# Peptides against a protein of PDB entry 5HDT, part 93

Target 1, 163 residues: chain A of PDB entry 5HDT
Amino acid sequence: MVVKTFMDMDQDSEEEKELYLNLALHLASDFFLKHPDKDVRLLVACCLADIFRIYAPEAPYTSPDKLKDIFMFITRQLKGLEDTKSPQFNRYFYLLENIAWVKSYNICFELEDSNEIFTQLYRTLFSVINNGHNQKVHMHMVDLMSSIICEGDTVSQELLDTV
Target 2, 163 residues: chain A of PDB entry 5HDT as posed
Amino acid sequence: MVVKTFMDMDQDSEEEKELYLNLALHLASDFFLKHPDKDVRLLVACCLADIFRIYAPEAPHTSPDKLKDIFMFITRQLKGLEDTKSPQFNRYFYLLENIAWVKSYNICFELEDSNEIFTQLYRTLFSVINNGHNQKVHMHMVDLMSSIICEGDTVSQELLDTV

## One batch from the design tools (peptide; made by RFdiffusion4, then SolubleMPNN)

Design b2_p20_7_s3 (from b2_p20_7, 15 letters changed)
Fold by OpenDDE base, seed 5:
Structure b2_p20_7_s3 (fold): chain B 163 residues (1-163), chain A 20 residues (1-20)
Amino acid sequence: as target 1 above (163 residues)
Amino acid sequence: KKKRRKEILLKRAREADASK
């Protein structure tokens, strides 16, 4: 129910955004981010991606540390893209597609630890990218990485060396 | 259906400038 609620919500529904704000905040709690079930964590990541889509260009999370935790959490879930034959691959694809299209990670430029977040993202993507991925997956990965490089004026040398 | 973050920011900036 919760997953479908956020998936179906659009970016122009201000009343609905206010109504489900508390639920969005609750989904970012440690209970969900540190949930022992891998499939639950993937669903949480997809919901968080939808929350970033719905509330773009801002996020309902006021704490920079919480935002960092969320993006590091999403980055960890992207490791699941490595197995193209997994029953959950379509959910990983959904996660990648959403964050790439919305450019959700670009909100991290306002964070003090943006370079750490971007470095971990690039390392993760390069670790999972393979010839088994179709063209759409590759395009989303490239779009996600290039958007960060293009918008960042002062990208760290470490990040550039990773690319 | 999905709007990019940058596009939303640019739209708001244009609207703010037009209202001044």
Scores: peptide ipSAE 0.267, ipTM 0.824, DockQ to the pose 0.089
Fold by OpenDDE base, seed 4:
Structure b2_p20_7_s3 (fold): chain B 163 residues (1-163), chain A 20 residues (1-20)
Amino acid sequence: as target 1 above (163 residues)
Amino acid sequence: KKKRRKEILLKRAREADASK
C-alpha cells in the first residue's frame, strides 16, 4: 500500500527516496488532486504530507505552480477537521499533525503566491476550529499557524487580517 | 532529526548574524 510505504520511510533512506520519486511525482498529478472521491483525496493528501516529510527540507516537485496546487489541495482537505465524529477524523488528524510537525508549508516561502497560500490556510483553520476539538488538535493548529508567522520575514496585511 | 527544522534554525541563525 502506498500510504504504508511512505509512512514508514525514513528521511535518511536516500536509496528508497530515489526509488519512489516517480510515485511521488505521480501522486501530485491532476488525476489524484482532482479525484472525485473525497476519501481518495484525503489519502492522497496524507501521502503528499509524508512525501514532504521524507524529502524535507526540499521537495521532489520542481514546478512552483505544482507546489502551489499541492498546498491549495492540502488546505482544502483540512476542512474535514470540522467534524470530530467522522470516521475519517483520525486520518485528518494525522494530516494536521504531520504538516504541523514537519513545517511543510514553510517551503511555500519561496513561492510568489506564498501569501495567498498562507491566507487560505489560516482562513480554513479558523473556519474549522471548534469547541469539540481536543487539546492536541488545538495545539497542532496553533503550532502550524505560529510557525509560519515566526518564520516569515514579513506578513501581508491580508494575512494579518485573517489572524 | 527533521531536516526541515534544522534548516529553519540555520537560516534564522544566519539572518540574525547578518543583521548585527
Scores: peptide ipSAE 0.044, ipTM 0.697, DockQ to the pose 0.054
Fold by OpenDDE base, seed 3:
Structure b2_p20_7_s3 (fold): chain B 163 residues (1-163), chain A 20 residues (1-20)
Amino acid sequence: as target 1 above (163 residues)
Amino acid sequence: KKKRRKEILLKRAREADASK
């Protein structure tokens, strides 16, 4: 039996989206978001990123507070991009590439705390960016940040100071 | 085949404008 993962799921697979909806919801629970194992948290973040990809432009998470928690969680995981020699770097890269391509964070514009989320994202990215990152990593980081600036109607002064 | 969030939203917006 072949088990299909979120990573391999297609946006057009409506039947599969319905099938895995409950799993998607459970992955956003505190049990996973606050898991003590760093590698598990990274895997959870990648799965959440895939969920956003699959359900774009919407998300199965209806609670604004839950969405905020998820994106703050994903943001914290991006700190792992700091060490390019880490055995988990490829998964961190996948996470970055995914959220940049999908423009997953842009759903946060519908949240009251969007500025907090974006500010924390920018702080995190700038804290890990270094000349050791290859061109692809830099491009994804720039794409991620630029998309938020371009799509936002209003940007806080704090965010502007970060850019 | 796969679409970015922005692309999906823009497509829907264009379709809505075209239907007016």
Scores: peptide ipSAE 0.205, ipTM 0.762, DockQ to the pose 0.064
Fold by OpenDDE base, seed 1:
Structure b2_p20_7_s3 (fold): chain B 163 residues (1-163), chain A 20 residues (1-20)
Amino acid sequence: as target 1 above (163 residues)
Amino acid sequence: KKKRRKEILLKRAREADASK
C-alpha cells in the first residue's frame, strides 16, 4: 500500500527517499490531483504531506507551478475538516497535523504566488473551524497559520482582510 | 521523531557555521 509506505518512512532513510522519488513525482500528476473520487484525493493529499515531511526542508518537485498546484490541492482537501463525524475525519486530522508540525507550507515563501496560496489556506481554515473541533485540531490550525505570519516578512492586504 | 522544516534548516545553518 502506497499510503502506508510513505506514512511509515522516516526522514533519514536516504536510500528509500531515492527509491520512491519517481513515485513521489507521479503522485503530483493531474491524474491524481484531479481524480474524480474524493476519498482518493484525500489519500493523495496525505501522501503528498508525507512526501513534504520526508524530503523536508526541500521538496522533490522542481517546478514552481507544480508546487503551487500541490499546495492549492492540499488546501482544498482541508475543507473536509468541517465534518467531524465523517469516517474520513481521522485522515483529514492526519493531514492537518502533518503539515502543521512539519511547517510544509513554509516552502511556499520561495514561490511568486505565495500570497495567493496563504490567502486561500486562511480562507479555507476559517471556513471550517468551529466549536465542534477539539483542542488538538484548534492548536494545529493556529500553529499552521501563526507559523506563516511569524516567518513571513510581509503579508498581502487581502490576507490581512481574511484574518 | 519527525523534524520540522525550520529545525532542519537551523541545524544545517549551525553545521555550516561550524565548518568554517
Scores: peptide ipSAE 0.281, ipTM 0.829, DockQ to the pose 0.088

Design b2_p20_7_s4 (from b2_p20_7, 15 letters changed)
Fold by OpenDDE base, seed 5:
Structure b2_p20_7_s4 (fold): chain B 163 residues (1-163), chain A 20 residues (1-20)
Amino acid sequence: as target 1 above (163 residues)
Amino acid sequence: MKERRKEILKKRAEEADKSK
């Protein structure tokens, strides 16, 4: 039910955003971020990506610590991209496509721990990228990484060296 | 792929100007 609600939500309506605000906040709770089921965590990540898409350019989460937790969580889920033959690969693809298109991670530039978040993202992507990925997957990965590099005059040399 | 955030921000700015 929750997944369908956010995935189908494509309108820039302030009233509708207010209606689903509580649900968005609930999805970012530790109950979901630390859920023991891997498939549930993937669904949560997709929902969170949709939330960022819907509420862009802002986010309904006001706490910097919560935002960090969410993006670190999403980054961990991206490890699932390594297995292109997995039954869940299409959802991992959706997650990647969404966050790349929305440039979801760019909100992290305002966080003091942005360098840590971006470093973990790059390490994760480079660890899972392989020749089994089609051109679309590669393009989304490149778009995601290049967007961060181009936007950030604040990007550390260490991060640039990892690229 | 289009830049989602910039487009939304631009749209909202335009809407705000029209409402004034």
Scores: peptide ipSAE 0.023, ipTM 0.563, DockQ to the pose 0.099
Fold by OpenDDE base, seed 3:
Structure b2_p20_7_s4 (fold): chain B 163 residues (1-163), chain A 20 residues (1-20)
Amino acid sequence: as target 1 above (163 residues)
Amino acid sequence: MKERRKEILKKRAEEADKSK
């Protein structure tokens, strides 16, 4: 079986998802989350976003602390959206589009530190929003924030799972 | 239910049925 990178993966069968579980867990290790290379961290963030997309609505990560680390990590990468002229901007756009469309952050409502995560996300997005962003970027940012706000009125995890 | 998640759940359910 050919090993696929997470960025190249689509929704797989349950058997394949089980096979990739160890890879998903490995990607979320401190080695990658704290990698010294900024481009590597961005790539890792995109892969993590893809993992959430593939495994939605359930994340393969069972540790609340790990989930918090991952979303705080992804949030930090979104700072790169500020420079619209960066060669890496398209990859930052991919990250934003993915997490907005999948509504990846919604799983954070299961976490005790959800308020911290969402607050940091909002602060980050508002800090990077500028006139250089096109309408699509703005829409994804608004969609991401508004979805969390709307669902925040519901405290039922069951309801969140069925939305 | 979010459309993406709904589709994923549906596909997983179908695949689980096929594997039985």
Scores: peptide ipSAE 0.022, ipTM 0.543, DockQ to the pose 0.092; fails the geometry check
Fold by OpenDDE base, seed 4:
Structure b2_p20_7_s4 (fold): chain B 163 residues (1-163), chain A 20 residues (1-20)
Amino acid sequence: as target 1 above (163 residues)
Amino acid sequence: MKERRKEILKKRAEEADKSK
């Protein structure tokens, strides 16, 4: 008899799924994605990353356009990784660690604009990588980029030029 | 398949083997 772990049961909880579905719908609205406060946008990005973690390997969003908007939004937030001395750096680290481990961006392979999304992600990561980052940060950045390359069936020339 | 789900499936498979 297969016994589900407590952690597995929590992850598959319908109550939790319903809770995060409501959160997902609200957080993906233009109100939050275009919020004028940078710190609020970072918090929104972290919550969205958690939503992708909970719903993996799927996402609660059915609109390709909405998914594109979300990942372009998350990509923009990753620019905050540049300043390792920022009070918000630990939250940027959490965002990076989460999306790298979950492989959240891999759902973008289903989108017509996947190459655009991945290109922007790579350009952003390479623009913020610096010698001030510790080994863990570097590893997560490399893991994120490598996983996308390894699991992608095709890579555009533009994406290759950014690698 | 995302890494999170891969790990969950791996754990379930291991638990299934142990329960045999």
Scores: peptide ipSAE 0.025, ipTM 0.520, DockQ to the pose 0.099
Fold by OpenDDE base, seed 1:
Structure b2_p20_7_s4 (fold): chain B 163 residues (1-163), chain A 20 residues (1-20)
Amino acid sequence: as target 1 above (163 residues)
Amino acid sequence: MKERRKEILKKRAEEADKSK
């Protein structure tokens, strides 16, 4: 129910955004981010991506630490892109497509630990990218990484070494 | 693909101007 609700939610509906604010905040709790079920974590990641889409260009999360936790969490879920034959691959694709299109990670430029987040993202993407991925997947990965590079004023040596 | 954040920001700015 929750997953479908956020996927179908109109980003232009201010009333709905206000109504689901508490739910959005609750989804970022340790209960969900550290859930033992991998499929549940994937669903949570998709919901969080939808939340960023709906509330873009801002986020309902006011805590920098919470935002960091969320993006580190989403980054960890992207590891699932490595198995193109998995029944859950379509959801991983959805996650990738969403965050690439919305440029969700760009909000991390406001965080002190942005370099750490971007470094982990790049390492993860390079670790999972393979010849089994179609052109669309490759394009989304490139779009996601290039957007961060183009909009970033400072790129750390560690990030450069990763690329 | 279009830049979602920029589009939303532009749209919100336009809506704010209309409400004045």
Scores: peptide ipSAE 0.021, ipTM 0.553, DockQ to the pose 0.101

Design b2_p20_8_s1 (from b2_p20_8, 7 letters changed)
Fold by OpenDDE base, seed 2:
Formats: sequence, structure tokens, C-alpha cells
Structure b2_p20_8_s1 (fold): chain B 163 residues (1-163), chain A 20 residues (1-20)
Amino acid sequence: as target 1 above (163 residues)
Amino acid sequence: MEKRKQKGLAAGKLFSEKYS
């Protein structure tokens, strides 16, 4: 299983990183990013999040356009956090926890459309946050947002308006 | 869980150092 492969992969395993590089690249293709099944898209998002962890700080995706597509895609999946009773909630939580710890969105600071990406991320998080979320979920959301604000060189007015 | 957290945080440090 692809998800398990990347989940268990060690970022210090250079041989494995090279072996699965092509798979990592294919997971970012339109075929997967635009897959009609929402559960498949969630799995893809989790894999991509793990790929950023494994290849940190050098993501295998060199195209700025592709990076934008990926982070916009991941952001869209985070909408699934809204339903804490969903059978897939644990996987949504996994995605949130990963991006909070890994801080992969920091890649976006060098993208021309960084403001769009961050704005969409904040809007999404604020749209799904609710009282049903436990302390850990809230902490990851706050940590993710605070990290971007604190570590970013500049924060656009649009982002400030979103917060 | 702890091992996964450590790996994630380690990656986070790398991204922070490079992009912040």
C-alpha cells in the first residue's frame, strides 16, 4: 500500500528515497489530484504530506506551479476535519498533525502565489474549526497558523484580513 | 507515535531553517 510505504519511510533512508522518487512524482499528477473519489484524494494528501517530511527540506516537486497545486489540494482536503464523527477523521487528523509538525507549507514562502495559498489555508481552518474538536486538533491548527505568521517575512493584508 | 513526532519535528526544523 502506497500510504503505508511513505508513512513508514525514514527520511534518512537515501536508497528508499531514490527508489520511490518516481512514485512521489506521480502522486502529484492530475490523475491523483483530481481523482473523483474523496477517500482516494485524502490518501493522496496524506502521502504527499509524508513525502514532504521524507524529503525535507528539498521537496521532489521542483515546479512552482506543481507545488501550488499540491498545497491547494492538501488545503482542500482539510475541510474533512469538520466532521469529528467521520470514519475518516483519524486520517484527516493525521494530515493536520503532519503539516503542523513538518511545516511543509513553509515551502510556499518562495512561491509567487504564497498569499493565495496561505489565505486559503487560513480560511479553510477557520471554516472547519468547532467546539467538537479536542485540544490536540485545536493546538495543531493554532500551531500551524502561528508558525506561518511568525516565520514569514511578510504577511499580506489579505491574509491579515482572513485571520 | 513519539518516533513519528520526532521525525516530523525534525523535518519541521529543516523547513524552518531554509524558508524562514
Scores: peptide ipSAE 0.647, ipTM 0.952, DockQ to the pose 0.937
Fold by OpenDDE base, seed 3:
Structure b2_p20_8_s1 (fold): chain B 163 residues (1-163), chain A 20 residues (1-20)
Amino acid sequence: as target 1 above (163 residues)
Amino acid sequence: MEKRKQKGLAAGKLFSEKYS
């Protein structure tokens, strides 16, 4: 299974990273990003998050447009965090934990549309956060948002107003 | 709180390290 393969792979597995590079690139195709099945899209998002972790600090995706598509895609999946009783909540939690720890959204600072991406991320997180979330979920959300604010020297006032 | 089966992330290279 592709999902398990990337989850168990570490950053020092150079031979495996080279072997699965083409698969990593293919997972970012429109076929997967626009897949009609919501559960498939969630699995794709988790795989993409793992790919960023494995290849850090350099992502295999070089196109600015592709990177924007990926992060907007991941942001859309985070809306699934709103239902803590969902059978898929653990995968949504994994996605949140991963992107918060890896700080993969930091790649977006190199993109022209970084403010748009961060704005959508913050709006999404604030729309789904609720009292049903445990402390770990809240901490990951705060870590994700605060990391971008602290490391972003060019954070717009519009983004700050969203926080 | 609620116990869940999940994969923990080990310490490693982070994208923030690229900008430090």
Scores: peptide ipSAE 0.117, ipTM 0.701, DockQ to the pose 0.259
Fold by OpenDDE base, seed 1:
Structure b2_p20_8_s1 (fold): chain B 163 residues (1-163), chain A 20 residues (1-20)
Amino acid sequence: as target 1 above (163 residues)
Amino acid sequence: MEKRKQKGLAAGKLFSEKYS
């Protein structure tokens, strides 16, 4: 129910955005980010992606450390894209599509550990990308990576070595 | 997602608009 609520919410729903702000903050707690169930973590990641979409261009999270934790968490979930036959693949696709379109990772440019986050993202994407993915998946992955490269001031050598 | 994308693009409320 919570997942569907955020999924169906629009950016211009100001009253709803205010109403669910506290819930958005709670979803970024260690309880959810470190939940033992991988399916729950995937749902949490999708919710967080939708939260970024809904509140764009402003994230409701004020702590740089929390933002880092969130994006490292989302990055870890993207590993699930490797198994295209998984019953949860559609949710992984949704996660990828969302973050690619919203360009939520652009928030990371303001973080001290942006290079670490982007490096982990690229490593993860290259580890899961395969010829079994359809054109849309490839496009989202390329769009996500190219946006960061094109819009970033400096790309670390470690990131370049990942490519 | 498509409808949301179109609406979002029209509104210009994407993080790329702020950080790009």
Scores: peptide ipSAE 0.372, ipTM 0.786, DockQ to the pose 0.538
Fold by OpenDDE base, seed 5:
Structure b2_p20_8_s1 (fold): chain B 163 residues (1-163), chain A 20 residues (1-20)
Amino acid sequence: as target 1 above (163 residues)
Amino acid sequence: MEKRKQKGLAAGKLFSEKYS
């Protein structure tokens, strides 16, 4: 129910954005980010991705530490893209497509640990990419990585080594 | 799908402009 609510919400619905603000904050709590069920964590990641879309360009999360936790969390979920035959693959694709279109990772440019976040993202993407992925998956991965490289003022040597 | 894509890309433009 909650997942569908955020998935269908329009970013121009100011009243709804205000109404569900507290729910958005709760979804980023440790309870959900550290939930023992892998499928629950995937759904949470998708919701968080939609929350960034809905509240763009102003994420409701004001803490830099919380933002770091969220993006590291989302990055970890992308590991599920490796198995193209998984029944959950469509949701992993949804997550990838969202972050590629929304470019929510751009928030990380203002974080002190941006290089760590981007490095982990690149490592994760390269670890899961395989010939079983269709061209749309590949294009989203490339678009995501390229946008970060192009918009960043400086790229760490470690990040360059992963490219 | 198309509407969702448009919303996503619109959000992406906003994030790019703010954090570029």
Scores: peptide ipSAE 0.648, ipTM 0.952, DockQ to the pose 0.918

Design b2_p20_8_s2 (from b2_p20_8 with D2E E3K L9E D13K)
Fold by OpenDDE base, seed 1:
Structure b2_p20_8_s2 (fold): chain B 163 residues (1-163), chain A 20 residues (1-20)
Amino acid sequence: as target 1 above (163 residues)
Amino acid sequence: SEKRKEKGEKAGKLYSEKYS
């Protein structure tokens, strides 16, 4: 229900954005980010990705520490892209596609720990990328990485040399 | 879908403009 609500919500739905603001904030709590069920964590990640879309360019999360936690959390979920035969693969793809289009990671450019976040993102993507993925998956992965590299000169040259 | 893509890219432009 919550997932569907955020998936269907438009960016210009101001009344709905206000109505679900508290829910958006609670979804970023440690209770959800550290939830023991991996399927729940995936759903939470998808919701958070949609929240970044809906509230663009002003995500409701104001704490730099919270933002770091969220993006590190989303990054960890991307590990699920490795198994293309998983019943949850479509949701992992949804997450990847969202963050590629929405470019929510651009928020991280202003975070003190941006290098850590981007490093972890690149490591995760390269750990899961394989020839079994279709062209769209590869395209989104490349697009996501390229956008960060091109728009942010903060990515370490050392990381770029290893990639 | 094209609608989701449009919505996503719209948000992407906003974040790009703000943070790039």
Scores: peptide ipSAE 0.732, ipTM 0.965, DockQ to the pose 0.874
Fold by OpenDDE base, seed 2:
Structure b2_p20_8_s2 (fold): chain B 163 residues (1-163), chain A 20 residues (1-20)
Amino acid sequence: as target 1 above (163 residues)
Amino acid sequence: SEKRKEKGEKAGKLYSEKYS
């Protein structure tokens, strides 16, 4: 299982990182990012989140356009946090927790379309946050949003209006 | 788990140092 492979991998496993580099690249292909199965897309997002963790601070995706596609893709998956009773909620939580700890969205600060990415992230988080979420979910959401604001050099007016 | 948290935060520190 691809998901399990990246979940268990350590960032210090250089030989494994090299071995699975091509797989990491293929997971970011349009085939997976535009996969028709919602559950498959969630699994892909979790894998990508772990890939950012494993290869930190040098994610294997060198194309700015590809990075934008990936983060927009991950952002879209976070919409699934809205249903706390979903059988897949634990994986959505895994995704949220990962991006909060790993701070992979910091890569976006060097992207031309960073404002668009962060705006969509904040809009998505605000749209799904509700009283059904426990304290951990709220904490990760707040930590994620706060870290981007605090660590970013500039914030667009549109993003400020969203926050 | 604490181990997973440690790995995540380690990566987070690296990204923060590089991009902040």
Scores: peptide ipSAE 0.732, ipTM 0.965, DockQ to the pose 0.933
Fold by OpenDDE base, seed 5:
Structure b2_p20_8_s2 (fold): chain B 163 residues (1-163), chain A 20 residues (1-20)
Amino acid sequence: as target 1 above (163 residues)
Amino acid sequence: SEKRKEKGEKAGKLYSEKYS
């Protein structure tokens, strides 16, 4: 129910955005980010990705530490892209597609730990990329990585050398 | 979905303009 609510919400629905603001904040709590069930964590990641879309360009998370936690959390979920035959693969694809289109990781450019976040993202993507992925998956991965390289003047040379 | 793509890219433009 909660997942569907955020999936269907429009960026221009100001009253709904205000109504569900507290829920958006609650979904970023340690209770959900550290939930023991991996399927729950995946659903939470998808909700958070939609929240970044809905509230663009003003994500409701104001703490730099919280933002870092969220993006590191989302990055960890992307490991699930490795198993293309998983029943949950469609939700992992949903997550990848969202962050590629929404470019929510651009928020990280103003964080002190941006290089750490981007390094972990690239390492994760490189670890799961395989020939079993279709062209759409590869396209989103490339778009996500290239946008960070092209738009981020603060990206370290070390990260660029990894690409 | 083209609708989801449009919404996503709209958000992407906003984040790019603000943070890039």
Scores: peptide ipSAE 0.732, ipTM 0.965, DockQ to the pose 0.892
Fold by OpenDDE base, seed 3:
Structure b2_p20_8_s2 (fold): chain B 163 residues (1-163), chain A 20 residues (1-20)
Amino acid sequence: as target 1 above (163 residues)
Amino acid sequence: SEKRKEKGEKAGKLYSEKYS
């Protein structure tokens, strides 16, 4: 399984990183990013999150447009956090936890549309946050948002007003 | 798991160093 492969892979496994590089690139194709199945898109997002972890600090996606597409895609998947009773909630949590730890969104600081990406991320998180979430979920959400604010040199006033 | 956390945070440090 592709998902298990990337979940279990160590970032220090250079031979495996080379072996699965093409797969990592294909997972970011429009075929997967625009896949009609919601569960497939979630699995793709989790794989992409692990890919950012594995290849840190050099993600295999070199195109600024592709990077924007990926992070906007991941952001859209986070909407699934709204239903804490969903059978897929654990995978949504996995995605949130990963991006909070890995801080992959820091890649976006060098993108021209960084402000748009971060704005959408914050809007999405605030749209799904609720009292049904446990402390770990809230902690990851706060950590994710705080790290972007603290490490970013250029944060729009609109984004600051959201906090 | 603690192992996953360690790996994740290791990657996080790398991205922080590069982009901050």
Scores: peptide ipSAE 0.730, ipTM 0.964, DockQ to the pose 0.930

